# Peptides against a protein of PDB entry 5JNO, part 66

Target 1, 112 residues: chain A of PDB entry 5JNO
Amino acid sequence: MVAKFQPPPEYQLTAAELKQIVDQSLSGGDLACRLLVQLFPELFSDVDFSRGCSACGFAAKRKLESLHLQLIRNYVEVYYPSVKDTAVWQAECLPQLNDFFSRFWAQREMED

## One batch from the design tools (peptide; made by RFdiffusion4, then SolubleMPNN)

Design b1_p20_7_s4 (from b1_p20_7, 6 letters changed)
Fold by OpenDDE base, seed 5:
Structure b1_p20_7_s4 (fold): chain B 112 residues (1-112), chain A 20 residues (1-20)
Amino acid sequence: as target 1 above (112 residues)
Amino acid sequence: MNWSLEEIKAAIEEAKARKA
């Protein structure tokens, strides 16, 4: 038995906030992408605010880390409980998240 | 997922404003 994963305060969503995002979503994968944008807008920034940190390079900020994915999954499973199955999460949500995130940066690099 | 880049950018800015 694993302890309940508790989001950091800056990533807490009320039931009303989550429902609003869900109401805009077409699927579990779509919900995951919307949560990515809403919870972690800093991942889409061109500015490296941690320039003074040798361990927090710019390249690292353009990656979805395990904590990001875990937080998103925790919220998605509230309305799509099937993603509690790792196989479903990996088939339905992870590919969409990765494609969405990579496509964003690919397009931004062309425009910048 | 068929968001345009502009739609994504708008959503990001809105999210930043809410979290500020």
Scores: peptide ipSAE 0.544, ipTM 0.925, DockQ to the pose 0.872; fails the geometry check
Fold by OpenDDE base, seed 2:
Structure b1_p20_7_s4 (fold): chain B 112 residues (1-112), chain A 20 residues (1-20)
Amino acid sequence: as target 1 above (112 residues)
Amino acid sequence: MNWSLEEIKAAIEEAKARKA
């Protein structure tokens, strides 16, 4: 039997917090995107770690990593158990997450 | 879902405030 998922403290949502996000969501994919924003707002920041450093070419990562996606999926499964099926996750949630994230940065780049 | 950029930005700022 698989142990209950326990996210890191910095990504722990209370039942009330998760319920609030779910109540705002229109679908599993929408919930996934809302969780992305709530759990990882740092992924949407124009963090310039090279500012003040002429020798640094460092750029903040603008991609969704496996750990981000897995954490989001674990929360989505609470209210949309169908995403336990990988095919459902890949069809209903994963594309929306990627599109949401990509569109955000595409629009930001157009503003620059 | 159909979020505007402004809606997304507002949600991000709210999320940052809660995590700060």
Scores: peptide ipSAE 0.548, ipTM 0.926, DockQ to the pose 0.798; fails the geometry check
Fold by OpenDDE base, seed 4:
Structure b1_p20_7_s4 (fold): chain B 112 residues (1-112), chain A 20 residues (1-20)
Amino acid sequence: as target 1 above (112 residues)
Amino acid sequence: MNWSLEEIKAAIEEAKARKA
């Protein structure tokens, strides 16, 4: 049996919390970006935040790790089950996440 | 999408406040 992915406590959303984010989302890709901001605000800050799960290891602050993406995908699948298909995830959500994250830091860099 | 930088910043602050 494959162990179910269990997010750290600080990344555990209730059904109500997720529903609220979904209600604000226009698509699966948009939902993914909103989840990125809500779950990992530390990725958008110059301030480094410690994670509750020490077992997750060290990661580059300015990069979206597989753990981040996996967690986001798990939540997106609740309302957009088509992203269970890796091809759909890579075509619809992953590019939007990367573009969203890259645009943010590109714009921040231009302001400095 | 079409999130502006300001909108993203606002969402980040909201997220930080919720997680604090």
Scores: peptide ipSAE 0.537, ipTM 0.923, DockQ to the pose 0.812
Fold by OpenDDE base, seed 3:
Structure b1_p20_7_s4 (fold): chain B 112 residues (1-112), chain A 20 residues (1-20)
Amino acid sequence: as target 1 above (112 residues)
Amino acid sequence: MNWSLEEIKAAIEEAKARKA
């Protein structure tokens, strides 16, 4: 069992904020992608943010790291408990997250 | 996820503004 990640203050969502995101989501995978944008907008910036978390010292990089994914999963589990199953998480959410992130940067390259 | 690039960019800016 994967231990829960304690969210840093800058990545903490209130119940109301989470519900708003959930209401816009059609699936666990869709919710995961929306959470990626809302929680980690710095991952979509051309500038590398060395100060991802001032409280824990975690530096954000232009890649989806295990801590990012675990934090997203924590919130997804609130409304989609099935992702507590690692097989479900890996089949339904991880591919969508990776594809979404990759597609974004591929599209940004086309704009340059 | 079927967001346009513009929609994603707007969401990113909104998220950044909330954190500022």
Scores: peptide ipSAE 0.537, ipTM 0.923, DockQ to the pose 0.873; fails the geometry check

Design b1_p20_8_s1 (from b1_p20_8, 10 letters changed)
Fold by OpenDDE base, seed 1:
Structure b1_p20_8_s1 (fold): chain B 112 residues (1-112), chain A 20 residues (1-20)
Amino acid sequence: as target 1 above (112 residues)
Amino acid sequence: MPITPEQAELLEFLDQYLSE
């Protein structure tokens, strides 16, 4: 059997920290985006990616990878159990995450 | 727990995005 996924220590949120983010969120998609900002601020920076889990290998600094999405989904699932269904996750949260992230970088490129 | 200035700016961007 595959062991339950455990986030790396640097991405482990306490119950209080997660609740604080949830209290600021209006939906599962909103929560997902706020978690993206909270957990992975380095993905929004031009600074070279040097922090993170050494066991995870190299990550593209401007790309949402499966590991990022898995971590976010695990936390969203705590307060929005419906995202346990992959179809719900792909319809409600994943498009908003990708759209939010893409719009950020698209805007940054236009300002240059 | 503390939000950095960079994260604060990102949250402002998020609020703008969500208001559309």
Scores: peptide ipSAE 0.660, ipTM 0.945, DockQ to the pose 0.819
Fold by OpenDDE base, seed 4:
Structure b1_p20_8_s1 (fold): chain B 112 residues (1-112), chain A 20 residues (1-20)
Amino acid sequence: as target 1 above (112 residues)
Amino acid sequence: MPITPEQAELLEFLDQYLSE
């Protein structure tokens, strides 16, 4: 039996919380980036976020890993069902996520 | 869940990114 993916408690959003983020979003890609900021702010710092969370396991620093992307995609699918299609996810959301994330760190590295 | 100051800055960066 395939078990439903359950996010760690700190990454769980209520319907109301998700709706708030959606209301601020103009597209699936926008929503994905906003979810990245809301769910995983630790990815934008030098702090090892996995140290304080036993439920989410270890993750590489400054990388968007499968777990992060899966969680984001799961929430995006609620309002943008088309991202269930991998081709759509890879065309509309994933490039923006990677580009947004990369630009952030590129800027930070220039400041350091 | 309240937005932290750090997240607020990230959202500002996102808005800047999306405006390009």
Scores: peptide ipSAE 0.661, ipTM 0.946, DockQ to the pose 0.807
Fold by OpenDDE base, seed 5:
Structure b1_p20_8_s1 (fold): chain B 112 residues (1-112), chain A 20 residues (1-20)
Amino acid sequence: as target 1 above (112 residues)
Amino acid sequence: MPITPEQAELLEFLDQYLSE
């Protein structure tokens, strides 16, 4: 059996913290977006990203990268185990994450 | 785990997005 993914300490949520986010969520896709905001607020800012996570490597600005998505998916799986199926993840969560993130920056670009 | 004011604004944006 494959061991569960262990997130870096700075992205470790307690059960209570995760439950708070889940309680506000109406779906797996909703939860995924809320986790994006909670875990990676720096992706929504023009300020320089922190290099504190040795496991993250170099991340491009304004991009949702593999590690971000994997971390989010791991938490979503706790309450929505169906996303363990890649097809479900790609249909229900991933498009919403990308769309939400893209729309944020599209709006900001119009305001500049 | 309290959220920052910036995160609160992002959550408001998310709510708007989800309401479409």
Scores: peptide ipSAE 0.663, ipTM 0.946, DockQ to the pose 0.815
Fold by OpenDDE base, seed 2:
Structure b1_p20_8_s1 (fold): chain B 112 residues (1-112), chain A 20 residues (1-20)
Amino acid sequence: as target 1 above (112 residues)
Amino acid sequence: MPITPEQAELLEFLDQYLSE
């Protein structure tokens, strides 16, 4: 049997919270980016918002690690089951996540 | 959970990105 992935408590969303994000989203890629902002604000700051978190296991503060992506994909699948197909995930969600995240930091670098 | 002001700014940035 395949073990069901469960997010750490710090990244657990209720059905109501997830629905709020979904209601603001126009696509699976949009939802993925919104989940990135909602779940991992620490990736967008020089300060460590995840200080004290031993359950998430994240070491990099400015990278979208596999665990980040897996968490986001799991939530996206709830309302966009097509992303269960890896090809769809890589075409619709992953490029937007990477572009959005990269553009944010590129803009921050230009402000210096 | 309520979004922070920082998250609100990020969502505005996202909106700009998605509108391109």
Scores: peptide ipSAE 0.661, ipTM 0.946, DockQ to the pose 0.811

Design b1_p20_8_s2 (from b1_p20_8, 10 letters changed)
Fold by OpenDDE base, seed 3:
Structure b1_p20_8_s2 (fold): chain B 112 residues (1-112), chain A 20 residues (1-20)
Amino acid sequence: as target 1 above (112 residues)
Amino acid sequence: MPITPEQKELLEFLDAYLSE
């Protein structure tokens, strides 16, 4: 049996919390981006909020790492089972996540 | 779980992004 991914406690969502995010989402990619904002707001700041989080395996400040993506995918799969197919995940969710994240930082860098 | 002011700004940015 494959071991389930266990997120750090600060990144766990209740069913009600997840449902609230889903209600605001129009697609799997949309949901993925909203989950990114809800779960990892520290990735959108120059301030290192993860400094005190030794329990999380995240290292890069301005990069979507595999652990971030895996956690997001796990939640998306609850309402969009099709993303269990890697091809669907890579076509529908990953491009939007990366584009959204990169556009945020591109805008911030232009304002510096 | 309450949405912080910072997260609200991020969601507004997301909505603007999705509307393009």
Scores: peptide ipSAE 0.665, ipTM 0.946, DockQ to the pose 0.841
Fold by OpenDDE base, seed 2:
Structure b1_p20_8_s2 (fold): chain B 112 residues (1-112), chain A 20 residues (1-20)
Amino acid sequence: as target 1 above (112 residues)
Amino acid sequence: MPITPEQKELLEFLDAYLSE
């Protein structure tokens, strides 16, 4: 049997919370980026928004690690089941996540 | 959970990105 992935409590969304994000999203890639902002705001700041979190296991503060992506994909699959196909995930969601995240930090670097 | 002001700014940045 394949073990069901469960997010740490700090990254657990209720059905209502997820629906709110989905209602604001126009695509799976859009939803993925919104989930990135909602779940991992600490990746967009020099301050640690997850201070005290020992369950998430994230060490890098400015990288989209495999666990971040897996968490996001799990939520996206709820409303966009096509992303269960890795090719769809890599074509529709992953490029937007990486591009959005990179553009954010590129802009921050230009402000210095 | 309510979004923070920082998250609101991030979402505005995202909306600008997605509108391109």
Scores: peptide ipSAE 0.664, ipTM 0.946, DockQ to the pose 0.823
Fold by OpenDDE base, seed 1:
Structure b1_p20_8_s2 (fold): chain B 112 residues (1-112), chain A 20 residues (1-20)
Amino acid sequence: as target 1 above (112 residues)
Amino acid sequence: MPITPEQKELLEFLDAYLSE
C-alpha cells in the first residue's frame, strides 16, 4: 500500500496558519489559489529557484507541477472534502489554479 | 506566518482576478 502523502517540512502548515487562509477564502478554488501564493511564492518570481526539498527534486520555474498541486489539494480537502473526488478537483479547483497562474505571467510578459 | 511584500502583491492580484 502507498503511504499517505506527507508535505515536506518547508510546506507544512499548522492548523492555525491554514485556518487563517481559509478565513480569507470564499470557495475551494479561492482557497487553492491563496495556498499557491502562501506555499510557493517562488513560482511567481524571476529569481532562480534555490530553496526546496532535496528529497522532492527540482521544481521547474514558472510551472505548476504535480507535487505543487498535490500539496495544495491536501490542504483544500481539510475544509472542502468534496475535492477528494478527482472529478470535483479537476472541475472546481484545478482550472482556477491554472488560470490564475497563467494570467499572472501573461500580464508580466505584456508589461515588459 | 508573516506575509512578505511579494505575497501581499500577489494577494492583491488574486483579489482583482476573483472580482472579475
Scores: peptide ipSAE 0.664, ipTM 0.946, DockQ to the pose 0.824
Fold by OpenDDE base, seed 5:
Structure b1_p20_8_s2 (fold): chain B 112 residues (1-112), chain A 20 residues (1-20)
Amino acid sequence: as target 1 above (112 residues)
Amino acid sequence: MPITPEQKELLEFLDAYLSE
């Protein structure tokens, strides 16, 4: 059996912290988006990422990358175990994450 | 883990998005 994914310390949520986010969520996709905001607020900022980050590595600006999605999915699975099915993840959570993120930046571009 | 004012605004944006 495959061992559970262990997130980096800076992205470790306690059970209480995760539950607090879950209590505000109406679905797995909703929870995923809330986790995106909670875990990776820097993705919503024009602040430059540290190129030399040993923990997170180089990340492209304004992009949801594999590590971000993996971490979010792992937390969503705690309360929505159905997302362990890749088809469910790709149908219920991933499109909403991408759409939410894209709409945020689309709005910001219109304001610039 | 308290949320920042920026995160609060993001959550408000999310709520508006989800209400569509």
Scores: peptide ipSAE 0.667, ipTM 0.946, DockQ to the pose 0.827

Design b1_p20_8_s3 (from b1_p20_8, 8 letters changed)
Fold by OpenDDE base, seed 2:
Structure b1_p20_8_s3 (fold): chain B 112 residues (1-112), chain A 20 residues (1-20)
Amino acid sequence: as target 1 above (112 residues)
Amino acid sequence: MPITPEQQALLDFLDAYLAE
């Protein structure tokens, strides 16, 4: 068995915090996007945020890296166990995450 | 953690995106 992934302390959500996000979500893909905003607001900013995770290592600016996606998936699985199936994750959550993130930056580029 | 104004703006953007 693969050892349980432990999120860095900076990205650890309590049950209550996760529940609050879930209550605002209508689907696993929706929840995934909300988790992206909640956990990694620095990915949406041109300025560096103080939230530095030494355990995360190098993070490319404006990129959704494997660690980000894995963390999000781990939380989504709590309320949407079906995303444990990689095919479901890739069909329901990943495209929405990438599309949402890409649209955000595309819009920002047009406004500048 | 409390939601910052910047995060709320992102959530508003998300809601608009999801409504399409």
Scores: peptide ipSAE 0.674, ipTM 0.947, DockQ to the pose 0.821
Fold by OpenDDE base, seed 4:
Structure b1_p20_8_s3 (fold): chain B 112 residues (1-112), chain A 20 residues (1-20)
Amino acid sequence: as target 1 above (112 residues)
Amino acid sequence: MPITPEQQALLDFLDAYLAE
Protein backbone atom coordinates (compact mmCIF):
# COMPACT_ATOMS: atom_id res chain seq x y z
CA MET B 1 0.00 0.00 0.00
CA VAL B 2 1.14 3.51 -0.78
CA ALA B 3 1.13 5.61 2.35
CA LYS B 4 -0.94 8.77 2.31
CA PHE B 5 1.20 11.82 1.73
CA GLN B 6 1.61 13.76 4.92
CA PRO B 7 2.61 17.37 4.41
CA PRO B 8 5.17 18.87 6.75
CA PRO B 9 3.65 20.87 9.59
CA GLU B 10 4.67 24.12 7.88
CA TYR B 11 2.43 23.24 4.97
CA GLN B 12 -0.47 21.68 6.83
CA LEU B 13 -3.72 23.45 6.05
CA THR B 14 -6.86 22.95 8.08
CA ALA B 15 -10.12 22.25 6.32
CA ALA B 16 -11.23 25.79 7.08
CA GLU B 17 -8.06 27.33 5.69
CA LEU B 18 -8.30 25.27 2.54
CA LYS B 19 -11.97 26.12 2.12
CA GLN B 20 -11.15 29.80 2.38
CA ILE B 21 -8.72 29.48 -0.51
CA VAL B 22 -11.20 27.40 -2.49
CA ASP B 23 -13.91 30.01 -2.00
CA GLN B 24 -11.63 32.54 -3.67
CA SER B 25 -10.85 30.22 -6.57
CA LEU B 26 -12.66 29.97 -9.87
CA SER B 27 -11.10 26.72 -11.08
CA GLY B 28 -8.68 23.98 -10.19
CA GLY B 29 -5.90 25.86 -11.91
CA ASP B 30 -6.74 29.03 -10.04
CA LEU B 31 -6.81 27.09 -6.79
CA ALA B 32 -3.42 25.60 -7.59
CA CYS B 33 -1.90 29.04 -8.11
CA ARG B 34 -3.42 30.38 -4.91
CA LEU B 35 -2.06 27.40 -3.03
CA LEU B 36 1.36 28.10 -4.51
CA VAL B 37 1.26 31.62 -3.10
CA GLN B 38 -0.12 30.47 0.23
CA LEU B 39 2.21 27.54 0.80
CA PHE B 40 5.45 28.60 -0.86
CA PRO B 41 5.85 32.38 -0.77
CA GLU B 42 9.60 31.82 -0.49
CA LEU B 43 9.68 30.68 -4.12
CA PHE B 44 8.85 34.25 -5.10
CA SER B 45 11.81 35.68 -3.21
CA ASP B 46 15.19 36.67 -4.58
CA VAL B 47 16.78 35.08 -1.54
CA ASP B 48 17.73 31.43 -1.58
CA PHE B 49 15.57 29.45 0.76
CA SER B 50 16.25 26.24 2.61
CA ARG B 51 14.36 24.36 5.26
CA GLY B 52 15.56 21.96 7.88
CA CYS B 53 12.54 19.77 7.32
CA SER B 54 13.55 16.64 5.44
CA ALA B 55 9.99 16.14 4.28
CA CYS B 56 9.96 19.55 2.62
CA GLY B 57 13.28 19.23 0.94
CA PHE B 58 15.25 22.27 -0.05
CA ALA B 59 13.50 24.84 -2.15
CA ALA B 60 15.19 25.57 -5.43
CA LYS B 61 15.40 29.22 -6.35
CA ARG B 62 12.87 30.13 -9.00
CA LYS B 63 11.92 26.52 -9.59
CA LEU B 64 8.79 24.51 -8.97
CA GLU B 65 10.01 21.13 -7.82
CA SER B 66 8.20 17.82 -7.64
CA LEU B 67 7.52 18.13 -3.94
CA HIS B 68 5.92 21.55 -4.37
CA LEU B 69 3.70 20.31 -7.15
CA GLN B 70 2.81 17.13 -5.32
CA LEU B 71 1.75 19.01 -2.22
CA ILE B 72 -0.34 21.47 -4.21
CA ARG B 73 -1.95 18.65 -6.17
CA ASN B 74 -2.86 16.84 -2.96
CA TYR B 75 -4.85 19.83 -1.75
CA VAL B 76 -6.42 20.49 -5.14
CA GLU B 77 -7.61 16.89 -5.23
CA VAL B 78 -9.75 17.51 -2.15
CA TYR B 79 -12.10 19.73 -4.13
CA TYR B 80 -11.22 18.62 -7.65
CA PRO B 81 -10.88 14.84 -7.51
CA SER B 82 -10.47 14.69 -11.27
CA VAL B 83 -6.88 15.93 -10.95
CA LYS B 84 -6.01 12.50 -9.60
CA ASP B 85 -5.88 11.74 -13.29
CA THR B 86 -2.45 12.89 -14.41
CA ALA B 87 -3.79 13.97 -17.77
CA VAL B 88 -6.28 16.29 -16.08
CA TRP B 89 -3.64 17.65 -13.74
CA GLN B 90 -1.35 18.36 -16.69
CA ALA B 91 -4.13 20.04 -18.65
CA GLU B 92 -5.96 22.03 -15.99
CA CYS B 93 -3.46 22.93 -13.28
CA LEU B 94 0.16 22.41 -14.24
CA PRO B 95 0.16 24.81 -17.22
CA GLN B 96 -1.32 27.61 -15.14
CA LEU B 97 1.14 27.00 -12.31
CA ASN B 98 4.10 27.09 -14.64
CA ASP B 99 2.81 30.06 -16.61
CA PHE B 100 1.93 32.08 -13.52
CA PHE B 101 5.27 31.36 -11.90
CA SER B 102 7.23 32.06 -15.07
CA ARG B 103 5.43 35.32 -15.75
CA PHE B 104 6.15 36.52 -12.25
CA TRP B 105 9.86 35.99 -12.63
CA ALA B 106 9.90 37.35 -16.16
CA GLN B 107 8.45 40.58 -14.81
CA ARG B 108 10.90 40.68 -11.93
CA GLU B 109 13.84 40.16 -14.25
CA MET B 110 12.80 43.16 -16.30
CA GLU B 111 12.78 45.27 -13.16
CA ASP B 112 16.31 44.25 -12.14
CA MET A 1 -2.15 32.15 9.19
CA PRO A 2 -2.73 35.68 7.95
CA ILE A 3 -1.74 36.64 4.45
CA THR A 4 1.37 38.79 4.42
CA PRO A 5 1.62 41.96 2.33
CA GLU A 6 4.01 40.12 0.05
CA GLN A 7 1.51 37.33 -0.45
CA GLN A 8 -1.22 39.85 -1.14
CA ALA A 9 0.92 41.41 -3.84
CA LEU A 10 1.31 37.96 -5.37
CA LEU A 11 -2.44 37.45 -5.24
CA ASP A 12 -2.93 40.80 -6.95
CA PHE A 13 -0.53 39.68 -9.64
CA LEU A 14 -2.48 36.44 -9.94
CA ASP A 15 -5.75 38.31 -10.32
CA ALA A 16 -4.25 40.41 -13.08
CA TYR A 17 -2.95 37.27 -14.74
CA LEU A 18 -6.36 35.61 -14.57
CA ALA A 19 -8.01 38.68 -16.06
CA GLU A 20 -6.01 38.45 -19.29
Scores: peptide ipSAE 0.676, ipTM 0.948, DockQ to the pose 0.832
Fold by OpenDDE base, seed 5:
Structure b1_p20_8_s3 (fold): chain B 112 residues (1-112), chain A 20 residues (1-20)
Amino acid sequence: as target 1 above (112 residues)
Amino acid sequence: MPITPEQQALLDFLDAYLAE
């Protein structure tokens, strides 16, 4: 059993902030993508804005790493408890996160 | 958390993606 994941201070959301994002979301996968944008905008830039953070585990540019995904999953789980099941997370949220992220960069690679 | 213009552009991209 692994201890509860504690997000770095810069990635902590209040209940009100999380609810605001949830109210704009249509599904767990949608919520996951919105959380990605809200929490990790640096992943959508050529510049690493979180370089000063050693706790976030950021290592690879333009890549969703395990710590990013775990942090997002923890928030999604609050309103979509079914994602506690790894099979549900891998079927409903993870593919949408990866697809959204990859499509963004695919478009950028073409335009830049 | 304030949403920057860049983040809003990303959300617009997301909305377009979800509408496909």
Scores: peptide ipSAE 0.676, ipTM 0.948, DockQ to the pose 0.862
Fold by OpenDDE base, seed 1:
Structure b1_p20_8_s3 (fold): chain B 112 residues (1-112), chain A 20 residues (1-20)
Amino acid sequence: as target 1 above (112 residues)
Amino acid sequence: MPITPEQQALLDFLDAYLAE
C-alpha cells in the first residue's frame, strides 16, 4: 500500500486558508499558481533557501521540483478532482505553473 | 496566514499574466 501524502507542517494549509485561495482562483491552473506563491514564496527569491522542506531540495531554488508539484497538486485536487487524472494535471495546471514561474524569472533576469 | 507584500506582488504579477 502506498502511504497517503501528508504535507510537511510548514506547508499545511487549513481548510479556511485553502478556501480563501480557491475563492480567488478562476481555474485549476490559476489555483495551482496561487498555491505556488502561497506555499513556496522562497522560490521567487534570491535569498538562501533555508526555510523550506528538506525534501524539496535547496540546491535548485529556481526549479519546480517533484515535491513542490505534488504538494500543489494535492491541494488542487480538493477543489478540482479532475487533476487526479495525470493528463488533466499536465494539460491544465502544470503548463501554467511552469510558464508563470519561468516568466517571473525571465523578467528578473532581464532586469539584472 | 497573512500574505506578505512580496507575495502580493507575486499575485499581482500572476493576475497580469493571466490577463494576457
Scores: peptide ipSAE 0.676, ipTM 0.948, DockQ to the pose 0.794

Design b1_p20_8_s4 (from b1_p20_8, 11 letters changed)
Fold by OpenDDE base, seed 2:
Structure b1_p20_8_s4 (fold): chain B 112 residues (1-112), chain A 20 residues (1-20)
Amino acid sequence: as target 1 above (112 residues)
Amino acid sequence: MEITEEQRELLAFLDEYLSE
């Protein structure tokens, strides 16, 4: 039996906090991107983050790692159960997450 | 949920991205 995924304390959202983000979202992919911004703002910073995640270990700068994606997916599933299907997650959420994140850094590189 | 100014700017960027 697979143990239930438990987010690290610094990434645990209350029901009210999650609902607030959901209320601003128009789709599962939208929600996923908003969660990325809310949970991991340090990934958008030029400086190394020092949040000290007890479960993440060493996180690569400017990279969406498996743990980031898993955390986001767990929250998205609360309001969009269809993403429990891996095919749906990979078709509707992952491409937007990756594209959004990549476009952010691409724009920053062009401005330098 | 309180958000930082940085997060607000990121959300604005996201809204622009999602509007395409």
Scores: peptide ipSAE 0.632, ipTM 0.938, DockQ to the pose 0.759
Fold by OpenDDE base, seed 4:
Structure b1_p20_8_s4 (fold): chain B 112 residues (1-112), chain A 20 residues (1-20)
Amino acid sequence: as target 1 above (112 residues)
Amino acid sequence: MEITEEQRELLAFLDEYLSE
């Protein structure tokens, strides 16, 4: 059997913390983006970092990688169970995450 | 949950994004 995915301690959210974010969210896609900001602010920084998963030590840098997306999806599923369906996740959340993230960096590149 | 100033700015950017 495959072990359940467990986020590193630094990315663990309590029920209260998650609810606080959910209460500010208008949709699953919105929630996903808010989780991105709350969990991985380092992805929006120009500062190089090597900090990653406490278990594997993998560093993602300025990129939305599978670990980030998986973690976000796990939390979104709590309040939007429909995203357990990969098709729903890919239609409702993933495009917004990628678009939001890319727009941020596109804007930053124009300012440089 | 306490957020940083950087995160606050990111959330503002998100709000602008969502308003489009």
Scores: peptide ipSAE 0.636, ipTM 0.939, DockQ to the pose 0.738
Fold by OpenDDE base, seed 3:
Structure b1_p20_8_s4 (fold): chain B 112 residues (1-112), chain A 20 residues (1-20)
Amino acid sequence: as target 1 above (112 residues)
Amino acid sequence: MEITEEQRELLAFLDEYLSE
């Protein structure tokens, strides 16, 4: 039996918190990107924003890993059940996540 | 939900991206 995926405590959202993000989203792909920003802001910085390590200067890897994507997908599925279909997830959400993330860093590189 | 200044800027960037 495959165990049900459970997010780490630091990435758990209440129904109310998720609803707030959904209310600002126009699509599953939009929601996915907003969840990326809300759940993993550290991926957009070379510094750790967490209160526990504000002075450590830890640089996060500039890569969306499978765990990040799985967590985002789990929350997106709550309001967009169609993404349970892998083909839909790969067509509607995953490209936007990757493109948004890549464009952010591309812009940062041009500003340097 | 509390959002940081950095997250607010990221959301602004996202809105620009999604408007294309």
Scores: peptide ipSAE 0.631, ipTM 0.937, DockQ to the pose 0.768
Fold by OpenDDE base, seed 5:
Structure b1_p20_8_s4 (fold): chain B 112 residues (1-112), chain A 20 residues (1-20)
Amino acid sequence: as target 1 above (112 residues)
Amino acid sequence: MEITEEQRELLAFLDEYLSE
């Protein structure tokens, strides 16, 4: 049985909001990255993330933590049910999330 | 959904990334 995940209120998307993001996405990995931007813009700033999520508490800066990834996966699953399979999630979405996030900060570091 | 200017720039970066 799949454990029921309840996102914090600040990260609850309506069907219409999710649909808008999906309409801009070309794949599950694309959707995952767009959700990352939409849900957790604070991860892309130098500002402390400490107050971004009541459920996360103190999160490490510039890291994608399990709670972030689980929340994103839950939304991706709505339109890409195949990501229910962990192997698919780890092959199609997780690498793109990590790569996109890493490249952002790599570029930021070069500009400093 | 309303997005910030920061998010718009991030989405532009994402589009560049995905185009590779």
Scores: peptide ipSAE 0.634, ipTM 0.939, DockQ to the pose 0.766

## One batch from the design tools (peptide; made by RFdiffusion4, then SolubleMPNN)

Design b1_p21_1_s1 (from b1_p21_1, 11 letters changed)
Fold by OpenDDE base, seed 1:
Structure b1_p21_1_s1 (fold): chain B 112 residues (1-112), chain A 21 residues (1-21)
Amino acid sequence: as target 1 above (112 residues)
Amino acid sequence: SLEEARARALAVLDEMLAEQA
């Protein structure tokens, strides 16, 4: 039996926090993207602020990993149970997440 | 800052959503 996925403490949202994000969302895909921003802001910064030093010059990892996606999916499922179906997740949420993330960094590259 | 990063990200998201509407 596979153990239920539990978010790390730093990524645990309260019901009120999640509801606030949901209230701002227009769809499951939109919700997924907003969760990405709120849970993992370090993925949208030039440096890894989690290391506690903005002056060290350590570059942030600009990659969506399986653990990021799994955590986001868990929260999306609360309000959009259909994403429990992998096919729905891959059709409705993953493309939005990938497009959003790629678009963000593509724009940043043009500004550099 | 992380706050600024979030703001920039959300701005991009809003643009993307507007195009899809």
Scores: peptide ipSAE 0.719, ipTM 0.955, DockQ to the pose 0.873
Fold by OpenDDE base, seed 4:
Structure b1_p21_1_s1 (fold): chain B 112 residues (1-112), chain A 21 residues (1-21)
Amino acid sequence: as target 1 above (112 residues)
Amino acid sequence: SLEEARARALAVLDEMLAEQA
């Protein structure tokens, strides 16, 4: 059976912390983007980085990878349980995340 | 810094959301 995903300690949000982000969010897609910024600020830095995960062995780079998305989705599901449906996740959250992340780096590349 | 990175990211997000409104 599929084991419950447990985020590494550095990515564990309390209920209060999550609620604070939710209160700032206008939609599930918006929430997903804000979670991306909160959990993985290094993805928005100019410094090349590699962060290993002691719990899952994943090494994060400057790109949206499956483990980033999975972790974000887990938190979004708390307030938007409909994203448990993959079709909803792909329609409401993934496009927003991809557009946001691409837009950010496209803008930064223009500044370089 | 990471804090500055967050600020820049959120600024881009706000711009994107404004365009979608």
Scores: peptide ipSAE 0.717, ipTM 0.955, DockQ to the pose 0.864
Fold by OpenDDE base, seed 2:
Structure b1_p21_1_s1 (fold): chain B 112 residues (1-112), chain A 21 residues (1-21)
Amino acid sequence: as target 1 above (112 residues)
Amino acid sequence: SLEEARARALAVLDEMLAEQA
């Protein structure tokens, strides 16, 4: 059997923490975005930040990387198992994540 | 701070969701 994906300790959410985020979410895509904010606040900061996780590597500033998306998807699947289907993930979550992230930084650029 | 970053991010998310509603 394939081992279950285990996130690094820095990105491990308890059941209570995950449920709290889920309770605030309106959809799988919304949940994905909220998880992005919760797990990777450094991606929304003007300062460079690294948690020193050897498994995750250094996250590029203002860039969503594959590892970010994979980790988020694993959590989303807990409450929205349909995203195990790649087509659903690509239709419901990925566009929301990308739009949200791009919108955030686009607004910040306009404020300069 | 990271807390402020989260707050700003969530504000943007709420705006995006409001537009989609």
Scores: peptide ipSAE 0.718, ipTM 0.955, DockQ to the pose 0.872
Fold by OpenDDE base, seed 3:
Structure b1_p21_1_s1 (fold): chain B 112 residues (1-112), chain A 21 residues (1-21)
Amino acid sequence: as target 1 above (112 residues)
Amino acid sequence: SLEEARARALAVLDEMLAEQA
């Protein structure tokens, strides 16, 4: 039995905050990317930046980890329930997230 | 800052979305 994922306190979004992000998004994949930025800005920092949950021991690193993706998916499902289907999540959201994240750091590497 | 990081990330995202349009 797998316990329900509980976001760390620093990654909790209010309904109003989530709604604002949704209103700025044009698709589930877009929403996923915007959630990535909103929830994990440390993943886009130029310097070593660690943020974690002292309660659960989670610490974000400069990579998209399963816990990052699971947390994002949970929020996306609120407005795009179709992503509860793993096939939809893997087709519509994961590629967007990976492409966005890879593109960001590829560009940053070129600018350095 | 984290705020600056968000701004940079969103700029990349907007660029990516524009290319897809």
Scores: peptide ipSAE 0.717, ipTM 0.955, DockQ to the pose 0.872

